# Peptides against a protein of PDB entry 5TDY, part 19

Target 1, 88 residues: chain A of PDB entry 5TDY
Amino acid sequence: EKKIDGRRKAAVLLVALGPEKAAQVMKHLDEETVEQLVVEIANIGRVTPEEKKQVLEEFLSLAKAKEMISEGGIEYAKKVLEKAFGPE

## One batch from the design tools (peptide; made by RFdiffusion4, then SolubleMPNN)

Design b2_p13_2_s4 (from b2_p13_2 with T2V V10I)
Fold by OpenDDE base, seed 1:
Structure b2_p13_2_s4 (fold): chain B 88 residues (1-88), chain A 13 residues (1-13)
Amino acid sequence: as target 1 above (88 residues)
Amino acid sequence: SVFEKVVDAILKA
């Protein structure tokens, strides 16, 4: 696996969620963080299948670790995000 | 990290 920059991972995830969902999420972040993410999103370019896989896996891992969603919820989230990433 | 902050925000949104 090739390590991905943290800000890049965040941008990939936000773009996958779509502009509406991404905007709602960023409302929970501080201004400086939002500004950084906007720059990353603007320059995201092509997202490789490997990047999508790594970002999704790390997201699910963190979500599960926080126990903010049930095990069934993790599987549901996985399916939703797989669809959200769309075609390459 | 920025990524962790975003994940946390997603789960709280």
Scores: peptide ipSAE 0.679, ipTM 0.942, DockQ to the pose 0.740
Fold by OpenDDE base, seed 4:
Structure b2_p13_2_s4 (fold): chain B 88 residues (1-88), chain A 13 residues (1-13)
Amino acid sequence: as target 1 above (88 residues)
Amino acid sequence: SVFEKVVDAILKA
């Protein structure tokens, strides 16, 4: 599998959440980070199924490592994100 | 990393 740039992974994830949720998330980020992400989102182009899978897996891995949400919350998030990456 | 920051923000949003 191909290694994905960190900023691209972030952009893919934010796009999957949708514009409204992505905006709410970015309110928790510093200005410089937001600016970087906006650029990446603007240039995201096409996202492959492989990229979606890699981003989702790493998201879940990091979320579990941080232990910021319950195990049930992780499973719920997984389902929501899988649907978000579904049909356009 | 930027990705980790975004993940953290998602979990806190």
Scores: peptide ipSAE 0.680, ipTM 0.942, DockQ to the pose 0.737
Fold by OpenDDE base, seed 3:
Structure b2_p13_2_s4 (fold): chain B 88 residues (1-88), chain A 13 residues (1-13)
Amino acid sequence: as target 1 above (88 residues)
Amino acid sequence: SVFEKVVDAILKA
């Protein structure tokens, strides 16, 4: 599998959430990071199915490692993101 | 990592 730039991975994830949810997420980030992400999102172009898969897998891995949400919460997040990315 | 920051933010939002 191809290595994806970190900022691109972030942009892919935020775009999948949609503009409203992405905005809510960005409220938890510093201003400089937000500005960087806005640029990446604006120039995201086409996102391949492989990129979507890799980003989702890494998201789930990190989320589980952080143990910030219950097992049920992780499963819910997985379903929401899978729905956001669309069926492949 | 910007990606890790975004993941953390998503989980907190």
Scores: peptide ipSAE 0.683, ipTM 0.943, DockQ to the pose 0.740
Fold by OpenDDE base, seed 5:
Structure b2_p13_2_s4 (fold): chain B 88 residues (1-88), chain A 13 residues (1-13)
Amino acid sequence: as target 1 above (88 residues)
Amino acid sequence: SVFEKVVDAILKA
């Protein structure tokens, strides 16, 4: 499995959410982090289905590890992101 | 990491 740069993974997630939701998310980040992400988003280019799959799985893994949401909440988030990524 | 920060932000947004 090909390793993806951390900043790229973040950009993939944000782009998948769409500009409005991505903006809401970035309001919770510091200015320097936002600047870095904006650059990555601007240069994201083509995102492969494999990258989308990897990023989604890592997202879910981290969410569980942090115990930030209930199991039901994680499942809901998964469905939302799957719809955001769109069919391939 | 930047990725972890974004994940955290998504879950809090």
Scores: peptide ipSAE 0.685, ipTM 0.943, DockQ to the pose 0.716

Design b2_p13_3_s1 (from b2_p13_3 with D1S F2M)
Fold by OpenDDE base, seed 4:
Structure b2_p13_3_s1 (fold): chain B 88 residues (1-88), chain A 13 residues (1-13)
Amino acid sequence: as target 1 above (88 residues)
Amino acid sequence: SMFEKVVDAYLKA
């Protein structure tokens, strides 16, 4: 399993959310950080199935650990994100 | 939001 750096993981997730939602998510970040993420998004290239899987699993793990999502919502969130990664 | 917190976690790693 290849380790994905944090900036790339963020870029993968943000691309999956779409440009409008991604912009909303990044509003709380400082200007320099936003610029860095935009560059990562612009140069994201091809996202492998393994990368998608790793990002999804880590997202769910973090969301659960930080109690950001109810137990009943975890499976639903998984389905939503899987669909977000699907369209190409 | 949930996504903001996750992005922050990614950037902190």
Scores: peptide ipSAE 0.716, ipTM 0.949, DockQ to the pose 0.116
Fold by OpenDDE base, seed 5:
Structure b2_p13_3_s1 (fold): chain B 88 residues (1-88), chain A 13 residues (1-13)
Amino acid sequence: as target 1 above (88 residues)
Amino acid sequence: SMFEKVVDAYLKA
């Protein structure tokens, strides 16, 4: 699995979501961030199926984790601790 | 990261 930088991942995700969803998302970002994203999207070039899959899987994982935290995050916190200090 | 910002924005939308 090849590492993709955060700017590239953001552009791939927004393109994958489609223009309607992407527009809704960008309404919740500051002007400078939007400008940066537009540049990344404009220069996205070729997106491979493997790259798209990788970004979408990471998106789902991260989104679920953040939702879990907003709802209490006990299980997520447990996973963080287990990875940091190992199992009992 | 920019990716995390987009994910956060998605959750708010």
Scores: peptide ipSAE 0.686, ipTM 0.943, DockQ to the pose 0.837
Fold by OpenDDE base, seed 3:
Structure b2_p13_3_s1 (fold): chain B 88 residues (1-88), chain A 13 residues (1-13)
Amino acid sequence: as target 1 above (88 residues)
Amino acid sequence: SMFEKVVDAYLKA
């Protein structure tokens, strides 16, 4: 599959979360990193179905590998992110 | 948070 830049993946996820949630997530980052991500978000342009799929799959993989949430939580997160990306 | 950790992972890649 096509390799996606890490900053691009972050931008895709943050846009899907919406501006309020995205801002909350970025609060722990340093100012320079936030500025860089905001630029990426502003220039996100078209997000392909392939990019959305890769971001979602990697998110779920990371969440499960690090045992961040239960299995039920993983399924719920999957539905939330799928809805956030919008129907296609 | 969950999303913070994932974003951090993306930025490290």
Scores: peptide ipSAE 0.717, ipTM 0.949, DockQ to the pose 0.116
Fold by OpenDDE base, seed 2:
Structure b2_p13_3_s1 (fold): chain B 88 residues (1-88), chain A 13 residues (1-13)
Amino acid sequence: as target 1 above (88 residues)
Amino acid sequence: SMFEKVVDAYLKA
């Protein structure tokens, strides 16, 4: 398994959410952090199937571990992200 | 939000 840095993970997730939702998520971040993420998004290039899988799995793991949402909400989020990533 | 928290976690680690 290839290790993905945090900024790359965030960029992959934000791109999957789409520009509108990505902008909403980044509103709480400071200016410097937003600039860094925008650079990562602009240079995201090709996201491999392995990266997509890793980001999705880690997202779900974090959501469960931190009890951010119910099981039903996790399943919904999973479907949304899987659809956003597209077929391989 | 959930996505904000996850992004924060990514950036913190």
Scores: peptide ipSAE 0.710, ipTM 0.948, DockQ to the pose 0.115

Design b2_p13_3_s2 (from b2_p13_3 with F2M)
Fold by OpenDDE base, seed 4:
Structure b2_p13_3_s2 (fold): chain B 88 residues (1-88), chain A 13 residues (1-13)
Amino acid sequence: as target 1 above (88 residues)
Amino acid sequence: DMFEKVVDAYLKA
């Protein structure tokens, strides 16, 4: 599998979340970082099935490792993100 | 939140 850089992964996730949630998530970042992410989002182009898979899998891995949500929450998040990525 | 933490992790990598 091809390694995706962190900024690209963030852009893919933020686009999947939608503009309102993405904006809320980025509020804690400094202005320069937000500008960089906005550029990545603007130039995201086509997101491949492999990229979607990698972002989803890494998201779930991080969520579990950092105990950010319950097991039920992990399953819910998986379904939300899979739906957000859309059918293929 | 969860998404903020994940984005932060991505930006560190």
Scores: peptide ipSAE 0.727, ipTM 0.953, DockQ to the pose 0.116
Fold by OpenDDE base, seed 5:
Structure b2_p13_3_s2 (fold): chain B 88 residues (1-88), chain A 13 residues (1-13)
Amino acid sequence: as target 1 above (88 residues)
Amino acid sequence: DMFEKVVDAYLKA
């Protein structure tokens, strides 16, 4: 899989959610972050299916973890290993 | 990072 920076991932996710849901999400962010995200979305360009899939999988993994839902999965396992050991 | 901020905001929404 390709490495995607956090700003790019955020923009991809918000575009994937659609404008209504993206707006709802952004209401819970500070003004500075909103301004940054708007710029990222405006300059998102082309989103590949692979990139979208990767972002949504990571989103699902993080959302479940933050909601204290213990379901496991490859993406969660990858993040655990990354946090524990970093690159080798 | 910014992605995690958005995920947190999503969970609040």
Scores: peptide ipSAE 0.697, ipTM 0.948, DockQ to the pose 0.787
Fold by OpenDDE base, seed 2:
Structure b2_p13_3_s2 (fold): chain B 88 residues (1-88), chain A 13 residues (1-13)
Amino acid sequence: as target 1 above (88 residues)
Amino acid sequence: DMFEKVVDAYLKA
């Protein structure tokens, strides 16, 4: 696993989220950070599958650590199943 | 860092 700096990780995450979600996220950032992120996204180049996987895993880890999302369990599994196969 | 800022922003969105 290769080390990725914070700026690149941020850009990779935003690109992975897609333009609409990325825009929503950026609305909650200060102007200076937005400008920096735009530059990073513009210069992101190629994102390897390994980078994307690594960034998304770290994203989920951080979000869970901040206790803003569940660590998993039955409720999460239920949500996943509902999305995959529809509600029972 | 910038990544943490983006994660925090995501959680606010």
Scores: peptide ipSAE 0.707, ipTM 0.949, DockQ to the pose 0.721
Fold by OpenDDE base, seed 3:
Structure b2_p13_3_s2 (fold): chain B 88 residues (1-88), chain A 13 residues (1-13)
Amino acid sequence: as target 1 above (88 residues)
Amino acid sequence: DMFEKVVDAYLKA
């Protein structure tokens, strides 16, 4: 699994959502962030299936954890804890 | 980061 920077992940997610959903999401962002994201989307180039899968999986994990809409919250919490304190 | 901002925005939308 390759590490993707936050700007790239954001652009991949918004492209994956489609223009209508992406526009709705961006209405809840500050103007400067929107401007930056538009540039990232314009220059996104090719998105590999692996990259898209990775971004969507992280998106779902974060969304579920933040809203506690699934029992997967515990697994996410464990992963965060392992990354923070596991490598000792 | 920017990704987390977008996720938060998605949840608010």
Scores: peptide ipSAE 0.693, ipTM 0.948, DockQ to the pose 0.754

Design b2_p13_3_s3 (from b2_p13_3 with D1S F2M D8E)
Fold by OpenDDE base, seed 5:
Parts: C-alpha cells; structure tokens; sequence
Structure b2_p13_3_s3 (fold): chain B 88 residues (1-88), chain A 13 residues (1-13)
C-alpha cells in the first residue's frame, strides 16, 4: 500500500463533495490553508482506483474509530463518494 | 461536520 499525502487525501474528498459543499467544509479554515487546498484541488489530476479505494476506506475507518459521525452519516458519505467516482 | 473533521485530521497528519 502506497502512502498518500494528507493534503491530497483532502483534495480527493473535497472534489468528491462538489464545489458548493467543499466551500462549506472549508469556510472556517484560515485563508492560507484554503489557498493550499485549492491548489491541491486544481492540480489533483488523475485519481487512481487504488487512491480512491484507500481514501474511502480510510475515511470510513476514521469516522467509525473515533465515533465522529452517526451510522447514517457514514452511509451518506459512502454514497457521496461512490456517486462521485462511479464505476471503473 | 464529518467531512470537516476528517479534512482537518488529514491536514494535521
């Protein structure tokens, strides 16, 4: 398994959410941090199937392990990512 | 907020 940079992980998720929701997620961040994330999003390029799988699984794993969201929220997040990436 | 928390976690790592 190849290690993915944290900024790239964030970019992958934010792209999957779409521009409106991504903006909402970033609304409380410092301007400098937003700039960095926007650069990552703009230069995301091709997201490999391996990356997509890694990011999705890690996201769900973190959410469950730290009890960050309800089960319904986890299911919603999974559906959002599945719709964004689509079948290969 | 789940997305916000995970994004922040990624940036702290």
Amino acid sequence: as target 1 above (88 residues)
Amino acid sequence: SMFEKVVEAYLKA
Scores: peptide ipSAE 0.640, ipTM 0.933, DockQ to the pose 0.114
Fold by OpenDDE base, seed 4:
Structure b2_p13_3_s3 (fold): chain B 88 residues (1-88), chain A 13 residues (1-13)
Amino acid sequence: as target 1 above (88 residues)
Amino acid sequence: SMFEKVVEAYLKA
């Protein structure tokens, strides 16, 4: 299993959310950080199934650890992200 | 939002 760069993980997630939602997520970030993320998104290229899996699993882990959403919300978020990544 | 927090966590790692 390859370790994914944090900026790339962010880019993968933001692309999955779509440009409108991604913009909303980045609204509070400083200009330099936004520019860096935009560059990562622009150069994302192909996202492997392994990368998608890793991003999803880490997202769910973080969401649980930080109690950001209820248990029902965790399952819902899982389905949303899996759908966003698209079928293969 | 949870997405904002996760993105920030990614950037710290």
Scores: peptide ipSAE 0.690, ipTM 0.944, DockQ to the pose 0.116
Fold by OpenDDE base, seed 1:
Structure b2_p13_3_s3 (fold): chain B 88 residues (1-88), chain A 13 residues (1-13)
Amino acid sequence: as target 1 above (88 residues)
Amino acid sequence: SMFEKVVEAYLKA
C-alpha cells in the first residue's frame, strides 16, 4: 500500500463530489488552504484505482471511528462514493 | 458535514 499525501486524498474526494459540493465543503477553510486544494485539484491528473480504493476505505474508516455516520448509512455512502469516482 | 470533517482530517495529518 502506497501512502497518499493528505492534500492529494482531499483533492480526490473533492473532485468526486463535484464542484458545487466541493465548494460547500471548502467554504469554512482558510484562504491558503483553499488555494492549496485548488492547485491539487487542478493538477489531479489520473486518479488510479488504487487511490480511489484507499480514499474510499479511509473515508469509511474515519466516518465510523468518529461516528459521523450511522451504521445504516455506511453502505449507502460507500455506493455513492464508488459511483462518484466513476466506473472503470 | 462528514465530508468537511474528513477533509480536515486529511489535511491535519
Scores: peptide ipSAE 0.689, ipTM 0.943, DockQ to the pose 0.116
Fold by OpenDDE base, seed 3:
Structure b2_p13_3_s3 (fold): chain B 88 residues (1-88), chain A 13 residues (1-13)
Amino acid sequence: as target 1 above (88 residues)
Amino acid sequence: SMFEKVVEAYLKA
C-alpha cells in the first residue's frame, strides 16, 4: 500500500471530524503545529478510498494497542469515522 | 482525547 505521511493522515482525520471537532482536537497543540495542520487541511484536495481506509485502520489499531477505549467504544468510533468519511 | 493522541502519533512519525 502507498505510504501516507503523518501530516496528510492528520488532515484527513480532522476534515472528517468537521471544523468544530477538529478545533477541539488541536486546542492543546502549539501554534506552529496548528498552522501547519490548517495548511494541510486547506490543501487536502481529493481523499482517495485507499487513504480513508488506511486512516481508519491505523486509528483503530492505535486505539486497540494503547487501550484508549473499551471494545464497545472502538466499535462506536469505527461507526463514527465511517459516517464522517461518508459513502463512496 | 483519543483523537488528539492519534493526531499526535501521526505527527510524531
Scores: peptide ipSAE 0.692, ipTM 0.944, DockQ to the pose 0.116

Design b2_p13_4_s3 (from b2_p13_4 with Y2I F10Y A13S)
Fold by OpenDDE base, seed 5:
Structure b2_p13_4_s3 (fold): chain B 88 residues (1-88), chain A 13 residues (1-13)
Amino acid sequence: as target 1 above (88 residues)
Amino acid sequence: DIFEKVVDAYLKS
């Protein structure tokens, strides 16, 4: 697994979501962040299947963790942290 | 980071 910077991950995710959903998401961001993301998307170049898979898996993990945290999902949050920062 | 910000925005959308 290759390490991907946060800006790149964000661009990959937004492209994967498609322009309509990406636009909806960016309506909830400040102007400066939107401008940064537009630049990253414009310069995204080629996205490998491995990169896309990695980003979407992290997206799912984070989204589920955040959703469950608001409902007391401590166990899922623990699993996310273990997978992300556990020993090699 | 910015990726987490996007995820948070997604959840709000």
Scores: peptide ipSAE 0.708, ipTM 0.951, DockQ to the pose 0.807
Fold by OpenDDE base, seed 3:
Structure b2_p13_4_s3 (fold): chain B 88 residues (1-88), chain A 13 residues (1-13)
Amino acid sequence: as target 1 above (88 residues)
Amino acid sequence: DIFEKVVDAYLKS
């Protein structure tokens, strides 16, 4: 898979969430971060299905880890390593 | 990074 920069990933996620939920999320961010994200969203252009898939999968993985929803720390670590050093 | 910040914000929302 192709590497996506963090700013673009954030923009893709927020667009995927829809304007209402995205707005709710951004209320929990500092002003400077919000400004940066607004710019990224405005310039997001076309989002490929591949990008959306990658971003949502990483989002779900991180969210589950942070909320201690899923078991298996090794599996999460494995996924991180695969994303960092696996095939692109 | 900024992506993780957004994820954290999502979890708080």
Scores: peptide ipSAE 0.718, ipTM 0.951, DockQ to the pose 0.758
Fold by OpenDDE base, seed 1:
Structure b2_p13_4_s3 (fold): chain B 88 residues (1-88), chain A 13 residues (1-13)
Amino acid sequence: as target 1 above (88 residues)
Amino acid sequence: DIFEKVVDAYLKS
């Protein structure tokens, strides 16, 4: 598994969410952060299925942890991702 | 980091 920098991960996530949801998310970010993300999104280029999967897994893991819904990490995130989007 | 900021923003949205 390749290490992805935070800016890249953020851009991948926002693009994956789609423009409507991404816009909603960015409404809760400071202007400087938004500007940084716009640059990353504009230059995102191709997103491989591997890095998309990796980013979404980490996203789900972090989101679950922050919501304190249940225990689990990457393995749980993988299961959720598989159920939500099917095998890849 | 910025990724965590986005996740936090997502949770707030």
Scores: peptide ipSAE 0.712, ipTM 0.952, DockQ to the pose 0.802
Fold by OpenDDE base, seed 4:
Structure b2_p13_4_s3 (fold): chain B 88 residues (1-88), chain A 13 residues (1-13)
Amino acid sequence: as target 1 above (88 residues)
Amino acid sequence: DIFEKVVDAYLKS
């Protein structure tokens, strides 16, 4: 799989969430970050199915990891990171 | 990074 720029991943995710939910998410970000993301979304161009799948899988993994951390699931979080960024 | 920031924001929303 191709490595995707973090800003692009964020844009892909926000577009995938739809405008209503994306707006709700962005209300929790600082103004500068919001403006950066707006630019990325505006210039997102074509999103391939493979790219979208990759971004959403990483999103779900990160979200689950963070939720598990908040619930005391440190070991789960470590496993997620190992799967995502460990050796192939 | 910015992607993680968005994920964090999602979790707060």
Scores: peptide ipSAE 0.705, ipTM 0.950, DockQ to the pose 0.813

Design b2_p13_4_s4 (from b2_p13_4 with Y2M F10Y)
Fold by OpenDDE base, seed 5:
Structure b2_p13_4_s4 (fold): chain B 88 residues (1-88), chain A 13 residues (1-13)
Amino acid sequence: as target 1 above (88 residues)
Amino acid sequence: DMFEKVVDAYLKA
């Protein structure tokens, strides 16, 4: 899989959610972050299916973890290993 | 990072 920076991932996710849901999400962010995200979305360009899939999988993994839902999965396992050991 | 901020905001929404 390709490495995607956090700003790019955020923009991809918000575009994937659609404008209504993206707006709802952004209401819970500070003004500075909103301004940054708007710029990222405006300059998102082309989103590949692979990139979208990767972002949504990571989103699902993080959302479940933050909601204290213990379901496991490859993406969660990858993040655990990354946090524990970093690159080798 | 910014992605995690958005995920947190999503969970609040």
Scores: peptide ipSAE 0.697, ipTM 0.948, DockQ to the pose 0.803
Fold by OpenDDE base, seed 2:
Structure b2_p13_4_s4 (fold): chain B 88 residues (1-88), chain A 13 residues (1-13)
Amino acid sequence: as target 1 above (88 residues)
Amino acid sequence: DMFEKVVDAYLKA
């Protein structure tokens, strides 16, 4: 696993989220950070599958650590199943 | 860092 700096990780995450979600996220950032992120996204180049996987895993880890999302369990599994196969 | 800022922003969105 290769080390990725914070700026690149941020850009990779935003690109992975897609333009609409990325825009929503950026609305909650200060102007200076937005400008920096735009530059990073513009210069992101190629994102390897390994980078994307690594960034998304770290994203989920951080979000869970901040206790803003569940660590998993039955409720999460239920949500996943509902999305995959529809509600029972 | 910038990544943490983006994660925090995501959680606010």
Scores: peptide ipSAE 0.707, ipTM 0.949, DockQ to the pose 0.729
Fold by OpenDDE base, seed 4:
Structure b2_p13_4_s4 (fold): chain B 88 residues (1-88), chain A 13 residues (1-13)
Amino acid sequence: as target 1 above (88 residues)
Amino acid sequence: DMFEKVVDAYLKA
């Protein structure tokens, strides 16, 4: 599998979340970082099935490792993100 | 939140 850089992964996730949630998530970042992410989002182009898979899998891995949500929450998040990525 | 933490992790990598 091809390694995706962190900024690209963030852009893919933020686009999947939608503009309102993405904006809320980025509020804690400094202005320069937000500008960089906005550029990545603007130039995201086509997101491949492999990229979607990698972002989803890494998201779930991080969520579990950092105990950010319950097991039920992990399953819910998986379904939300899979739906957000859309059918293929 | 969860998404903020994940984005932060991505930006560190």
Scores: peptide ipSAE 0.727, ipTM 0.953, DockQ to the pose 0.116
Fold by OpenDDE base, seed 3:
Structure b2_p13_4_s4 (fold): chain B 88 residues (1-88), chain A 13 residues (1-13)
Amino acid sequence: as target 1 above (88 residues)
Amino acid sequence: DMFEKVVDAYLKA
């Protein structure tokens, strides 16, 4: 699994959502962030299936954890804890 | 980061 920077992940997610959903999401962002994201989307180039899968999986994990809409919250919490304190 | 901002925005939308 390759590490993707936050700007790239954001652009991949918004492209994956489609223009209508992406526009709705961006209405809840500050103007400067929107401007930056538009540039990232314009220059996104090719998105590999692996990259898209990775971004969507992280998106779902974060969304579920933040809203506690699934029992997967515990697994996410464990992963965060392992990354923070596991490598000792 | 920017990704987390977008996720938060998605949840608010």
Scores: peptide ipSAE 0.693, ipTM 0.948, DockQ to the pose 0.765

Design b2_p13_5_s1 (from b2_p13_5 with E1S E2D)
Fold by OpenDDE base, seed 2:
Structure b2_p13_5_s1 (fold): chain B 88 residues (1-88), chain A 13 residues (1-13)
Amino acid sequence: as target 1 above (88 residues)
Amino acid sequence: SDEYFEKVVDAIF
């Protein structure tokens, strides 16, 4: 597993959500953070299947660690994100 | 920085 830059992980996740949902999420971020993420999204280029998989796993891990989702919600969240990322 | 990733995750919830 390769370490992915934090800004890139964020960009990959936002792109996976789609433009409308990504916009909704970014409404809750400070201006400086939004500016940085927009630049990162604009320069995201190709996202490999490995990156998608890793970002998904790290998202679930972090959300779980912060108690944002319960054990029972993990599978559901995983399915939602897998659909968003799309199979390759 | 992982700070950006964490901020996005926080904002999703």
Scores: peptide ipSAE 0.721, ipTM 0.952, DockQ to the pose 0.598
Fold by OpenDDE base, seed 4:
Structure b2_p13_5_s1 (fold): chain B 88 residues (1-88), chain A 13 residues (1-13)
Amino acid sequence: as target 1 above (88 residues)
Amino acid sequence: SDEYFEKVVDAIF
């Protein structure tokens, strides 16, 4: 797999969430971070299925590491996220 | 750096 830039990973995740959910998430970010992510999103171009998959996996891994989701709920979380991710 | 990614992940929860 290709290494994805951190900013790009963030942008991919936000775009995958869809504009409505992304907007809600970004309300919790500082203004400077939002500005930079908006620029990244504007220049995101096409996101490959591989990138989406990788970002999803890294999201789950990070969320698990931070105990935001339980270990036992990882498979359930995958299914939920698959439904949560919007079309690009 | 995964700073931005982590910030977004944190913001999701």
Scores: peptide ipSAE 0.709, ipTM 0.950, DockQ to the pose 0.608
Fold by OpenDDE base, seed 1:
Structure b2_p13_5_s1 (fold): chain B 88 residues (1-88), chain A 13 residues (1-13)
Amino acid sequence: as target 1 above (88 residues)
Amino acid sequence: SDEYFEKVVDAIF
């Protein structure tokens, strides 16, 4: 699997959420982090379907590790995310 | 850094 820069992963995830949802998420971040992510988003360029898929999989994995979602809820979470995320 | 990714994930929930 191709390694993706951490800042880029964050930017890809935020862009996938759409501007309105991304803005709500970023309200919970410190100013310095927001500034860095805004720059990364501005320079995101092309996001491939493969890259988006990888980021979402890493997101689900991390969310499970942080106990934000249960093992039994993984498939459900995937479907919810598919609906919540906008097309690129 | 993955720190940024983790911060975003935490902020989503």
Scores: peptide ipSAE 0.707, ipTM 0.951, DockQ to the pose 0.608
Fold by OpenDDE base, seed 5:
Structure b2_p13_5_s1 (fold): chain B 88 residues (1-88), chain A 13 residues (1-13)
Amino acid sequence: as target 1 above (88 residues)
Amino acid sequence: SDEYFEKVVDAIF
């Protein structure tokens, strides 16, 4: 398993979610963070299936951990993954 | 760093 840069992980996740979902998510981020992520997304290049898998699995892990705090949950996270994950 | 990734994950919920 290759280590993925943090900014790249964020970009991979947002791209995986699709432009509509990504836009919704980014509404909840500060302007400066959004601008940085947009730049990263613009320069994302090729996302390997391995990278996407790693990022989404880490997302699932974090989402599971956040069940104790957030109003969402693992079920919501799974729905997000199902819509985002695809054979690339 | 993973800061951006964590911020994005937090924003999803």
Scores: peptide ipSAE 0.700, ipTM 0.951, DockQ to the pose 0.689

